Peptides against a protein of PDB entry 5B16. Designs and how they scored, part 41

Target 1, 136 residues: chain A of PDB entry 5B16
Amino acid sequence: TPSRINHNERLEFLGDAVVEFLTSVHLYYLFPSLEEGGLATYRTAIVQNQHLAMLAKKLELDRFMLYAHGPDLCRESDLRHAMANCFEALIGAVYLEGSLEEAKQLFGRLLFNDPDLREVWLNYPLHPLQLQEPNT
Target 2, 136 residues: chain A of PDB entry 5B16 as posed
Amino acid sequence: TPSRINHNERLEFLGDAVVEFLTSVHLYYLFPSLEEGGLATYRTAIVQNQHLAMLAKKLELDRFMLYAHGPDLCRESDLRHAMANCFQALIGAVYLEGSLEEAKQLFGRLLFNDPDLREVWLNYPLHPLQLQEPNT

## One batch from the design tools (peptide; aimed at target 1 A45 F112 L117 W121)

Design b2_p28_7_s4 (made by RFdiffusion4, then SolubleMPNN; its pose is not in this set)
Fold by OpenDDE base, seed 3:
Structure b2_p28_7_s4 (fold): chain B 136 residues (1-136), chain A 28 residues (1-28)
Amino acid sequence: as target 1 above (136 residues)
Amino acid sequence: MEANEQALKELEELVRQQYLERKRAAAA
């Protein structure tokens, strides 16, 4: 039986993939004319620890982390890393216990403070050529 | 400004442009 630490690490592993996937899919569909390099650049920016930590802060995970692991998080960099990991684990848990759609909604809600931009991100149009991809 | 931070701002602008395009299309 896996330990709780093992479980959280597993959730983090899963969440990392979910975040990466959701980011990739949304970028791909939203920007059909954007080159791969641009897609990769924006994906990197979205999934980097600093950004995920910022998203985590919106959920007040910083308070949680300090409460639970304060003595081990003496440096801001340590806190950011831990928050990013915790965020990934959270997304992993949402996916595991809920659905990819729920993870998508949560992640998208946090990505943009502007509700109009959220709407665009979450409900992207399909390019005519993209409509043919499901057949491949 | 960090490269990733700049990229995030650029991304937001790209999404904003998509929003504006949708609004224009809806108004047409």
Scores: peptide ipSAE 0.630, ipTM 0.921, DockQ to the pose 0.842
OpenDDE base, seeds 1, 2, 4, 5: peptide ipSAE 0.629, 0.628, 0.629, 0.628; ipTM 0.922, 0.921, 0.922, 0.921

Design b2_p28_8 (made by RFdiffusion4)
Pose (drawn by RFdiffusion4):
Structure b2_p28_8 (pose): chain A 136 residues (1-136), chain P 28 residues (1-28)
Amino acid sequence: as target 2 above (136 residues)
Amino acid sequence: EEEEEEEEEERLERIQEFLDELVEESEE
């Protein structure tokens, strides 16, 4: 009778929705002209596990992760996938303790390497229907 | 103000190009 609640699969399950929300909202507001097609395309291109793993390496998560040696089979696939999942667990936890804005800042800073692109991603404009009318 | 709007548009274009690169890499 093992304990499955001691994993990060909980915070991964939360991080999945967190990352999905952040990508969806940012890709929504930063492109008020783009339809659902491009939005889903960019979103699915970002939430990809390989991309989330390479993006996780920027946090050196492979050095701080509790990845144990498997029975015999232990390729790069298991390691990188573990990084991908553990990253979602991390941003879920940041979303939980810290505010949602802290998840926005984390994922936003981690996405674009150029600091000039982060200022746009983090500071998304209002909706065009809100832009025309300042008050109501 | 107009120069700040042009710099903002250029940054948006760069973000769109970078996202297109990510789409191409994801399709490969």

Design b2_p28_8_s2 (made by RFdiffusion4, then SolubleMPNN; from b2_p28_8, 16 letters changed)
Fold by OpenDDE base, seed 2:
Structure b2_p28_8_s2 (fold): chain B 136 residues (1-136), chain A 28 residues (1-28)
Amino acid sequence: as target 1 above (136 residues)
Amino acid sequence: SAEEEARRKELLKKIEEELKKLVEEYLA
């Protein structure tokens, strides 16, 4: 229904911001010596639709989308785009109903299959310069 | 400890490698 679509679009809007924010923060802290251009490049790679669709596939959102919208998703590219949007909406919902921390945890779990990499991504030590200038 | 720092540095390097792979896959 239009109302449900509107709600999902609102969640997607929120989720998009959350994903970009989390990505930005983690990259900023993990790579204190990386210039803005490098940070932006990594962020773009992480948050672009094709990657988010891949993350969504880990949650079997493809099956969900085909179940819910099968006839409307006749192209693989359409499915990927829909999956990315659905993923953003999911993150938005997790943030809305839960917390930023919960969204962070979910996102991190999906970003890295390696638990050790995931741990570093989620629980990064602060760089000395970041400690000295926390508001930069 | 020195070992912990070395381990963290190694893991950070691996994270960056994963990110570079993403760049190559999606942006190159």
Scores: peptide ipSAE 0.657, ipTM 0.937, DockQ to the pose 0.892
OpenDDE base, seeds 1, 3, 4, 5: peptide ipSAE 0.655, 0.657, 0.654, 0.650; ipTM 0.936, 0.937, 0.936, 0.934

Design b2_p28_8_s3 (made by RFdiffusion4, then SolubleMPNN; from b2_p28_8, 16 letters changed)
Fold by OpenDDE base, seed 3:
Structure b2_p28_8_s3 (fold): chain B 136 residues (1-136), chain A 28 residues (1-28)
Amino acid sequence: as target 1 above (136 residues)
Amino acid sequence: KKEEEERLEKLRQKILELLQQLVEEALA
């Protein structure tokens, strides 16, 4: 259905922006000593298709993709790409129907299995040097 | 407070290590 495909692509577009935004904000606050180049490098690593596909697998999107699109996903690389897109669409939908906070929580829960790392990521506490510049 | 700062720094380093692994995977 062309309408369904278009809708999914639109959600993917929105989700891509949300994932990149959240990643940027959290990296910025968590690593005040990293220069722009470093921040950009790690952001790229977090939002790359193979990583998002791994996150999608935690939501069992692989089962969904194989069921719904199996004939078109005979290659593993194709499956990863599709899963990444589906993940972005899901985040887009969560943001659209819920809130940025809900998207943040979902994304954060998936990023880290370690609860301590997850908590730090989600709350991104300010570094002591940042406490001296709270409004920046 | 110092203890808390040290703990936080360790957690930041652990995150960086994980992120570095992702970077390396992208280069492979």
Scores: peptide ipSAE 0.629, ipTM 0.925, DockQ to the pose 0.864
OpenDDE base, seeds 1, 2, 4, 5: peptide ipSAE 0.626, 0.627, 0.625, 0.626; ipTM 0.925, 0.924, 0.924, 0.924

Design b2_p28_8_s4 (made by RFdiffusion4, then SolubleMPNN; from b2_p28_8, 18 letters changed)
Fold by OpenDDE base, seed 1:
Structure b2_p28_8_s4 (fold): chain B 136 residues (1-136), chain A 28 residues (1-28)
Amino acid sequence: as target 1 above (136 residues)
Amino acid sequence: DEAAKKRYQELLKKIEEYLEKLVEEAKA
């Protein structure tokens, strides 16, 4: 239904912003000596369709996509793009219906399977130069 | 302590390696 599609696209829009924000914040704190260009490069890499699709696969969204949209997603690039969009919509929904914290936790869990890396990503120690800045 | 600091640096390096991998994929 058009209403569902529009709603999903709106959630995608929101989720895109949330993913972008979370990525930016964590990179900023995790790499206090990295210049803006480097931060932007890492951010772009994290939010690229291929990567988000990989994260989506961890949630078995690929199976969902094939079930719901199989005939329209025969090409890998199309599937990847759709999965990335769906992932963004999911994050958007988690933020909308839950909280930024919940979105952060979910995103972190998907980013790193290794719990030690996940812990560093989610609970990074503040650099001395960042101690005076608000902890987001 | 130094051990914790070292461990953190090791973990951070692994994160960097992951990110660099993603960067390379983005360039492809």
Scores: peptide ipSAE 0.645, ipTM 0.934, DockQ to the pose 0.848
OpenDDE base, seeds 2, 3, 4, 5: peptide ipSAE 0.641, 0.644, 0.641, 0.638; ipTM 0.933, 0.934, 0.934, 0.934

## One batch from the design tools (peptide; aimed at target 1 F31 I46 L117)

Design b2_p29_1 (made by RFdiffusion4)
Pose (drawn by RFdiffusion4):
Structure b2_p29_1 (pose): chain A 136 residues (1-136), chain P 29 residues (1-29)
Amino acid sequence: as target 2 above (136 residues)
Amino acid sequence: EEEEEEEKEERLERVQEFLDELVEEQEEE
């Protein structure tokens, strides 16, 4: 009778929605002209596990992860996939303890390497229907 | 003000180009 609640699968399950939300909102507001097609395309291109793993390496998560040796089979696939999932567990935990803005800042800073692109991603404009009318 | 708007448009274009590169890499894989 093993314990499955001691994993990061909980914070991964939360992080999945967190990352999905951040990508959806940012890709929504930064492109008020783009339809659902491009939004889903960009989103599915970002939430990809391989991309999330390479993005996870920027935090050196492979050095701080509790990845144990398997029975015999242990390829790069298991390691990188573990980084991908653990990253979502990390941003889920940051979303939980810290505010949602801290998840926005984390994912935003981790996405674009150029600091000049982060200022746009993090500071998304209001909706066009809100832009025209300042008050109401 | 006009120069700041042009700089913001250029940055949006670069964000879009970077996102298109990610989509191309995904299609290649």

Design b2_p29_1_s1 (made by RFdiffusion4, then SolubleMPNN; from b2_p29_1, 17 letters changed)
Fold by OpenDDE base, seed 1:
Structure b2_p29_1_s1 (fold): chain B 136 residues (1-136), chain A 29 residues (1-29)
Amino acid sequence: as target 1 above (136 residues)
Amino acid sequence: SAAEQARREELLKKVKEYLDKLVEELKAA
């Protein structure tokens, strides 16, 4: 249904922004000495279709995509793109119906299977200067 | 503690390693 497609695309739009925001914030705090170019590179890498598709696979969205769009996703690149979009839509939905915190937790959980790394990502240790300047 | 800080640094390095891998994938794409 065109209406459902449009809604999903809107969720994707929102999710894209949420993912970008969360990624930016975490990178900013995790790497206080990294210049903008480096931060941007990491951000781009995190949100690239291939990576988001991998995250989507953890949610078994690949099975969902094949079920819903199998005939239309014959190319691997198309599947990855679709999975990435679906992932963004999911994050968008979580934010919309839940909260930014819930989106953050979900995103972090998917980014790192290792609970220790996940903890660092979600609850990053603050640089001494950041501790002294919490509003920065 | 010093041990805790060392652990944090180690974990941060591992996070960075993961990100670096993603960057390599990006460059290869």
Scores: peptide ipSAE 0.626, ipTM 0.926, DockQ to the pose 0.875
OpenDDE base, seeds 2, 3, 4, 5: peptide ipSAE 0.622, 0.621, 0.621, 0.616; ipTM 0.924, 0.924, 0.925, 0.923

Design b2_p29_1_s2 (made by RFdiffusion4, then SolubleMPNN; from b2_p29_1, 16 letters changed)
Fold by OpenDDE base, seed 3:
Structure b2_p29_1_s2 (fold): chain B 136 residues (1-136), chain A 29 residues (1-29)
Amino acid sequence: as target 1 above (136 residues)
Amino acid sequence: AEEEKERLEKLRQKVLEFLEQLVQEQQAA
């Protein structure tokens, strides 16, 4: 229905911002010596539809998409785009109904299979120089 | 302390390598 489509698009809008924000914050703290250009490049890589679709596949959103929208998603590129949008909507919903922390945890778990990398990403420990900054 | 710092730097490097891989994969697609 149009109402459901609108709701999903709104969640996607929110989720897109949440994913970008979380990515930005974690990159910023994890790489204090990385210039803005590098931060932006890596953020783009993380939030690109191709990558978000891979994360969505870990939640079996591909099966959901094919089940619900199979006839309209016959092209692989269409499926990836839909999966990315669905992933954003999911993150948006988690943030909306839960918290930013819950969204962060979910995103981090999906982003890294390696538990050590996941841990450092989720906690983004501060570099000693960052600890000297009063507003961090 | 120094051991922990070294471990953290190693992990940062691994994350960086992961990110570079993502960039390369997307450029190739």
Scores: peptide ipSAE 0.617, ipTM 0.920, DockQ to the pose 0.863
OpenDDE base, seeds 1, 2, 4, 5: peptide ipSAE 0.613, 0.613, 0.609, 0.609; ipTM 0.919, 0.918, 0.917, 0.919

Design b2_p29_1_s3 (made by RFdiffusion4, then SolubleMPNN; from b2_p29_1, 14 letters changed)
Fold by OpenDDE base, seed 3:
Parts: C-alpha cells; sequence; structure tokens
Structure b2_p29_1_s3 (fold): chain B 136 residues (1-136), chain A 29 residues (1-29)
C-alpha cells in the first residue's frame, strides 16, 4: 500500500542517518590522525549500496526481497540497491523501536565477521589526546 | 602493556586494510 511504502521510505531515511552517524563516530575514534577526506572516503565505502547489500545478505534479506519483490528484481544491481535500502530501513527500525546502542551492536556485528576486529570497532580505544576529553 | 599495544596496532591495521578494500570496490563500481 502507499502508506506502507511511505513508511519504509521514512525508515530508510532514518536508517541512512543512523548508519552514517555510527560509521562517522567509529571512524573518528579509530583513526584520530586521519584527515577529514580520508574519513569521508571510508564512510562512503562502508555505506555504499554494494556493501550494505552484503550486510543485508547476512540477515537473509535477499530471501525476503526475492520473495516479496522477485518480479521487480531481475537485475543483480536492482537487487543490491533494494537490499541496501531494506537494510537501512531495518537499522532505522531498530533505532526507532530500540535504541542507538542496539543499532550500533547490530551494525558492528554485521560489519565484521572477525570478533577481534568487531571488538575494536565497537569498543574503540581512545587516543591519548582524546583521553583528555573523552566526552567531546 | 606493550604487548597489548602491539595487538591493538595489528587489529587497527587489519581494519584499515578491510576499509581500503571497500574503497577499491566502491571505486570500481
Amino acid sequence: as target 1 above (136 residues)
Amino acid sequence: SEEEKKKLEELLKKVKEFLDGLVREQQAA
């Protein structure tokens, strides 16, 4: 229905912002010596449709998309785009219904298969200079 | 400790390598 489509688009809008925010924060702390351009480059790469679609696949959203929208997703590129959007909507929903922390945990878990890398991402150590103002 | 610092540096390096890979993929798309 039009209302449900609108709802999903709204969730996608919210989720996009959440993913962008979480990505930005983690990159900022992980790479304290990296300039803005480098941070932006990594952020763009993390949130690109192809990558988000891969994350979506870990949640088996591909099965859902093919089931619900199979006739409209005959092209792989279309499927990736749709999966990325669906992933954003899901993150938006998790944030909306749960919390930013829950969204953070889910995103981090999907982002890294390696538990050690995941731990570093989720619980990033602060640079010595950042320790002076950890809340800023 | 120094050992912990070394381990962290290795992990950060791996994270960066992962991200660099994503950048290459994005540029190729």
Scores: peptide ipSAE 0.621, ipTM 0.919, DockQ to the pose 0.869
OpenDDE base, seeds 1, 2, 4, 5: peptide ipSAE 0.621, 0.618, 0.617, 0.617; ipTM 0.919, 0.916, 0.915, 0.918

Design b2_p29_1_s4 (made by RFdiffusion4, then SolubleMPNN; from b2_p29_1, 15 letters changed)
Fold by OpenDDE base, seed 3:
Structure b2_p29_1_s4 (fold): chain B 136 residues (1-136), chain A 29 residues (1-29)
Amino acid sequence: as target 1 above (136 residues)
Amino acid sequence: MEEERKRLEELLAKVKAYLDELVEEARRA
């Protein structure tokens, strides 16, 4: 259905931006001494299809994709790409229907299984040096 | 404060390690 495809692609577009934004903001605060190139490298790695597909698998999107589009997703690379797109669309929908905060929480929960790492990511606290030098 | 700093450093190191792994995976893909 063209209408559904268009809707999903629009959500994907929005979700892509949200994921990029959230990733950028958190990396920025977590690594205050890292240069732009390094930040961009980490961001690219986080939002790569392989990684987003892995996150999507935690939501069992793989089962959904195989159920809905199995015949067209015979290759693993095709499935990963589709899962990544679906994940972005989901984040877009969460942002659209909910809030950036809700999208952030969902994304963070999926990024890290470790609660301590998750909390660090989600709250992007000041670096220890910044804690000692708040005016820096 | 020192304990808190140390803990945070350790956590950040773990986050960085994970990200470094992702970077390497991206290069191989």
Scores: peptide ipSAE 0.610, ipTM 0.918, DockQ to the pose 0.841
OpenDDE base, seeds 1, 2, 4, 5: peptide ipSAE 0.608, 0.608, 0.604, 0.608; ipTM 0.917, 0.917, 0.916, 0.918

Design b2_p29_2_s1 (made by RFdiffusion4, then SolubleMPNN; its pose is not in this set)
Fold by OpenDDE base, seed 2:
Structure b2_p29_2_s1 (fold): chain B 136 residues (1-136), chain A 29 residues (1-29)
Amino acid sequence: as target 1 above (136 residues)
Amino acid sequence: SERLRQERENQEILKELEEKIRELYEQRK
């Protein structure tokens, strides 16, 4: 159990970075004229626990968490935080055991229910000015 | 509460983002 907890926390750590990185890259390319402050605002909105918990709910991680840790999740805020952490761990695991591309695809599918928005997010245009010094 | 206010603000930001992405979608069609 202690090793599992440590491993899960490590996955959360990794997943947090992956989610933030993917979000940053996509926002950067999608909005080439948006200032840093605006980019940061959208990133914060996307990666904060409340939103990640919503994404986690799409995967029914709430049911999983209640099954595994129900007694510790009596408050909604605790459940949301746990769900967000679990989501991060999942993304971290997908990246670790799969690839960044797989993590990107999974994350993108969950970010937007609208397939049109999803397509734009996943297949963002490379702006000519960005081609000079691509981040990826 | 402060938490609820922040959540509402966050949702509005996300909605704005979706609108911007929608605009991009329409432009690329």
Scores: peptide ipSAE 0.669, ipTM 0.942, DockQ to the pose 0.893
OpenDDE base, seeds 1, 3, 4, 5: peptide ipSAE 0.667, 0.668, 0.668, 0.666; ipTM 0.942, 0.942, 0.942, 0.941

Design b2_p29_2_s4 (made by RFdiffusion4, then SolubleMPNN; its pose is not in this set)
Fold by OpenDDE base, seed 2:
Structure b2_p29_2_s4 (fold): chain B 136 residues (1-136), chain A 29 residues (1-29)
Amino acid sequence: as target 1 above (136 residues)
Amino acid sequence: SAAEEQERRNQEILEELKKKVKELLEKRK
């Protein structure tokens, strides 16, 4: 049987893609006039390890990580990186065992503390031009 | 450090994003 570490790494791999995808899709629809560079800039900021670690902290993954892997996470930077990876693995697991929608909802809830902003992020109105091309 | 500066910039970008989303929210109202 594959090791738990291997399994987590695989989930992280999947979760990374899911986070990237969700972020990309939402940014794309929210800002139809924003050039690729701007979209990429926002995406980078959203998916950076430090930010994902912050999101992970909302789930108290920091406490979990320290409990489970404390000796290996003596440095704050190491902890943040591990938390980000753990967060990705979590998202990957949610997607794998649940759905993309569930992953989207979880990610959105963590991304925005303000429920109104969260609603905009999750339920963005389509731009008229986007409505003309719903399959894009 | 370079890493710290990058983090600072990214935090600013996140703040800008939230501002933009808020603007969209206000436009909905």
Scores: peptide ipSAE 0.638, ipTM 0.935, DockQ to the pose 0.925
OpenDDE base, seeds 1, 3, 4, 5: peptide ipSAE 0.635, 0.636, 0.632, 0.630; ipTM 0.934, 0.934, 0.933, 0.933

Design b2_p29_3_s2 (made by RFdiffusion4, then SolubleMPNN; its pose is not in this set)
Fold by OpenDDE base, seed 3:
Structure b2_p29_3_s2 (fold): chain B 136 residues (1-136), chain A 29 residues (1-29)
Amino acid sequence: as target 1 above (136 residues)
Amino acid sequence: AAEEERERRLRENQEILERLREELKKLLA
C-alpha cells in the first residue's frame, strides 16, 4: 500500500543516516591517525548496498523478501537492493523504537563474525585527545 | 562487461574489508 511504502521509505531514510553515523564514529575513534581519505574508504566499503545486503542475509531477510515480494524481485540485483533498503529500514526502526545504543549493538554484531573483532569495534577505548572534541 | 566490472568492484570491496579486519587484529595485539 502507498502508506506502507511511505513508512518504509521514511525508515530507510533514517536508517541510512544511523548506519552512516555509527560507522563514521567508530572508524574515527578506532583510527585516530588515519586521514580523511582512509576513513572514507572504510566507510564506503561498510555502508554500500552490496555489503549491507550481505549483512541482511545474516538476518535471513532474503527469505523474507522472497516470501513477501518474490514476484517483484525477478533479478538477483533487485533482491540485493531491496535487502539493503530493508536492512536500513530495520536499523531505522531499531533506533526509532529503541535507542542508538541498540542500533549500534545490532549493527556491530552483524559486521563481524569474529567475537574479538566485534568487541574491538564496539568497545575500543577512546584516545584521550579525542575526548576533547565537543559533541562527539 | 557490466558483470565483469561488478565482480571487480566486489573483489576490491572485499579487499578493503579484509584490510579493516587486519587493522582491527593489530589493535588486539
Scores: peptide ipSAE 0.647, ipTM 0.931, DockQ to the pose 0.789
OpenDDE base, seeds 1, 2, 4, 5: peptide ipSAE 0.617, 0.602, 0.630, 0.632; ipTM 0.923, 0.920, 0.927, 0.928

Design b2_p29_3_s4 (made by RFdiffusion4, then SolubleMPNN; its pose is not in this set)
Fold by OpenDDE base, seed 3:
Structure b2_p29_3_s4 (fold): chain B 136 residues (1-136), chain A 29 residues (1-29)
Amino acid sequence: as target 1 above (136 residues)
Amino acid sequence: SRLAEELEQLRRNQEILEKLKEELKKIKE
């Protein structure tokens, strides 16, 4: 229904911001000597649709998309785009219904299969305010 | 070629991500 579509688009809008925010914050603190251009390069690489689609595949969203929207997905690139949007909506929903921390954990777990890299990403010391509001 | 360009973009993006992972490994070490 149009209302459901609008809701998903709204969640996507929110999720896009959450993904970008989390990525930005982590990169900022992980690489204190990296210039803005380098930070932006990494952020862009992480949040690009093609990468988010790869993350979405880990959640088997590709199967869901083909099931729900198969006829509308004529190309692999279309599927990737749709998966990325769905992934953003999912992150948006997790943030909305849960917390930023939950979104952070989910996103981080998907970003890296290597547990060492995951640990660095998720547990690297960030801003002290993180201790004050662990659920945000 | 549209396909070729898309594949190249994917490759470039993956290369950047691999560099990120390498840098993270350095942090872990």
Scores: peptide ipSAE 0.638, ipTM 0.926, DockQ to the pose 0.771
OpenDDE base, seeds 1, 2, 4, 5: peptide ipSAE 0.626, 0.636, 0.638, 0.629; ipTM 0.923, 0.926, 0.925, 0.925

Design b2_p29_4_s3 (made by RFdiffusion4, then SolubleMPNN; its pose is not in this set)
Fold by OpenDDE base, seed 5:
Structure b2_p29_4_s3 (fold): chain B 136 residues (1-136), chain A 29 residues (1-29)
Amino acid sequence: as target 1 above (136 residues)
Amino acid sequence: SQAALEALLQQLAENERRLQEALDRLLAE
């Protein structure tokens, strides 16, 4: 049985990839006319520690972190970093124990408070112009 | 039909605009 620390780090590793993947896929389909640089910019904004920490707050991970690891979190920046890592581990766990779809749903629900935007993000339609791609 | 395609394109464009605005707000934070 792996140690708790090792297990959490492994989940974080997996979650990082899942978050990156989901973000990339959704951005690709939602913005078919956006150049790579724009896609990359939005992806960076979405997956950066500060933003993931904001998403983590919606799950009250801040309270969890302060409760469980308060002595280790002397600065706000340390808390944000820890929350982001915890969020990634959570997404990794959801993917591991559940499915990519479940991870997608959880991530999407947190990304947008606006239900209309949430719906579009989660259930994006294929843009008709994307049918012009050679291997689609 | 052509009309249906145009309507779909307009809907997609509006959704894209709204999403982009939301993401731009995120960039501005």
Scores: peptide ipSAE 0.336, ipTM 0.754, DockQ to the pose 0.564
OpenDDE base, seeds 1, 2, 3, 4: peptide ipSAE 0.120, 0.328, 0.314, 0.307; ipTM 0.650, 0.752, 0.755, 0.741; seed 1 fails the geometry check

Design b2_p29_5 (made by RFdiffusion4)
Pose (drawn by RFdiffusion4):
Structure b2_p29_5 (pose): chain A 136 residues (1-136), chain P 29 residues (1-29)
Amino acid sequence: as target 2 above (136 residues)
Amino acid sequence: EEEEEEEEEHEERLERIQEWLDELVEESE
């Protein structure tokens, strides 16, 4: 009778929705002209596990992760995939303890390497229907 | 004039983000 609640699968399950929300909202507001197709395309291109793993390496998560040696089979696939999942667990935990804005800042800073692109991603404009009318 | 220059800089940065996203989509395929 093992304990499955001691994993990061809980914070991964949360992080999945967190990353999905952040990518969805940012890709929504930063492109008020783009339809659902491009939005889903960019989103699915970002939430990809390989991309999330390479993005996770920027935090050196491979050095702080509790990845144990397997029975015999232990390729790079298990390691990078572990990084990918553990990253979602991390941003889920940051979303939980810290505010949602802290998840926005974390994922935003981690996405674009150029600091000049982060200022756009983090500071998304209002909706065009809100832009025309300042008050209501 | 300063507001127009800020708007142009913001559009250029947005275009760069779009280009980078397109490259990311190509690499993901």

Design b2_p29_5_s1 (made by RFdiffusion4, then SolubleMPNN; from b2_p29_5, 16 letters changed)
Fold by OpenDDE base, seed 3:
Structure b2_p29_5_s1 (fold): chain B 136 residues (1-136), chain A 29 residues (1-29)
Amino acid sequence: as target 1 above (136 residues)
Amino acid sequence: SAARAEEERRRALLEKIKAYLDELVKEAE
């Protein structure tokens, strides 16, 4: 239905911003000596459709997409794009109905299967100067 | 010291994260 599609697109819009924000914040703290260009490069890589689609597979969104939209997803590239959008919509919904913290935890859990890497990502080390301005 | 050992461990983990990100960058190119 048009209303459902519109709602999903709105959630995708919100989720895109949340994923972008979370990615930016974590990269900023993880790499305190990395210049803006390097940070932007990593951010782009993390939020690219191919990568988000990979994360979406961990939630079995591929199965959902094929079931619900199979006829429109005959190409693999189309499926990846749709999965990435669906993933963003899901993150948007988690933020909307829950919190930024819940979105952060879910995103981190999907980014790294390794619990040690996940812990570092979620509980990133702070540079001494960053400790003095934690809200920046 | 325990603090130094923990710092070294975290540094090693950060390098692994960086390696993962570098691979993602290659994929994006």
Scores: peptide ipSAE 0.618, ipTM 0.920, DockQ to the pose 0.862
OpenDDE base, seeds 1, 2, 4, 5: peptide ipSAE 0.618, 0.615, 0.617, 0.612; ipTM 0.921, 0.919, 0.920, 0.919

Design b2_p29_5_s3 (made by RFdiffusion4, then SolubleMPNN; from b2_p29_5, 17 letters changed)
Fold by OpenDDE base, seed 2:
Structure b2_p29_5_s3 (fold): chain B 136 residues (1-136), chain A 29 residues (1-29)
Amino acid sequence: as target 1 above (136 residues)
Amino acid sequence: SAAAEEEARRKALLEKIRRFLDKLVEEAR
């Protein structure tokens, strides 16, 4: 049986993939004419540690991190990285214990405080070309 | 028309999302 730390790392691994996947899918549908480079640029920006740490802060994971690992997090950059990892682990756990849909909803809620933007992100209309290529 | 207004609203929201993403891109650099 792996340690709790190992389990957390595994969840982080899974969560990283889920966040990457969800981000990719939503960007793909939202920007049907955007080239791969642009999509990749936006994806990178969304999943960067700094941004994920901000999302984690909305869940007060910073308080959790300081409570659990305060002495080990002496630098802001270390805290951001840890928070990002913790966020990924959380998403991984939500996916594992719940579903991709639940992970998607949580991620969307955290990405956008504005419910209108959130709705567009989560419930984008299909582009005509996407309708022609439903399996892509 | 209502449809036109809704489309305009959607476009505006998409633009806001794009601006948000652009800001994130800038922060990543």
Scores: peptide ipSAE 0.636, ipTM 0.923, DockQ to the pose 0.847
OpenDDE base, seeds 1, 3, 4, 5: peptide ipSAE 0.634, 0.635, 0.632, 0.629; ipTM 0.923, 0.922, 0.922, 0.920

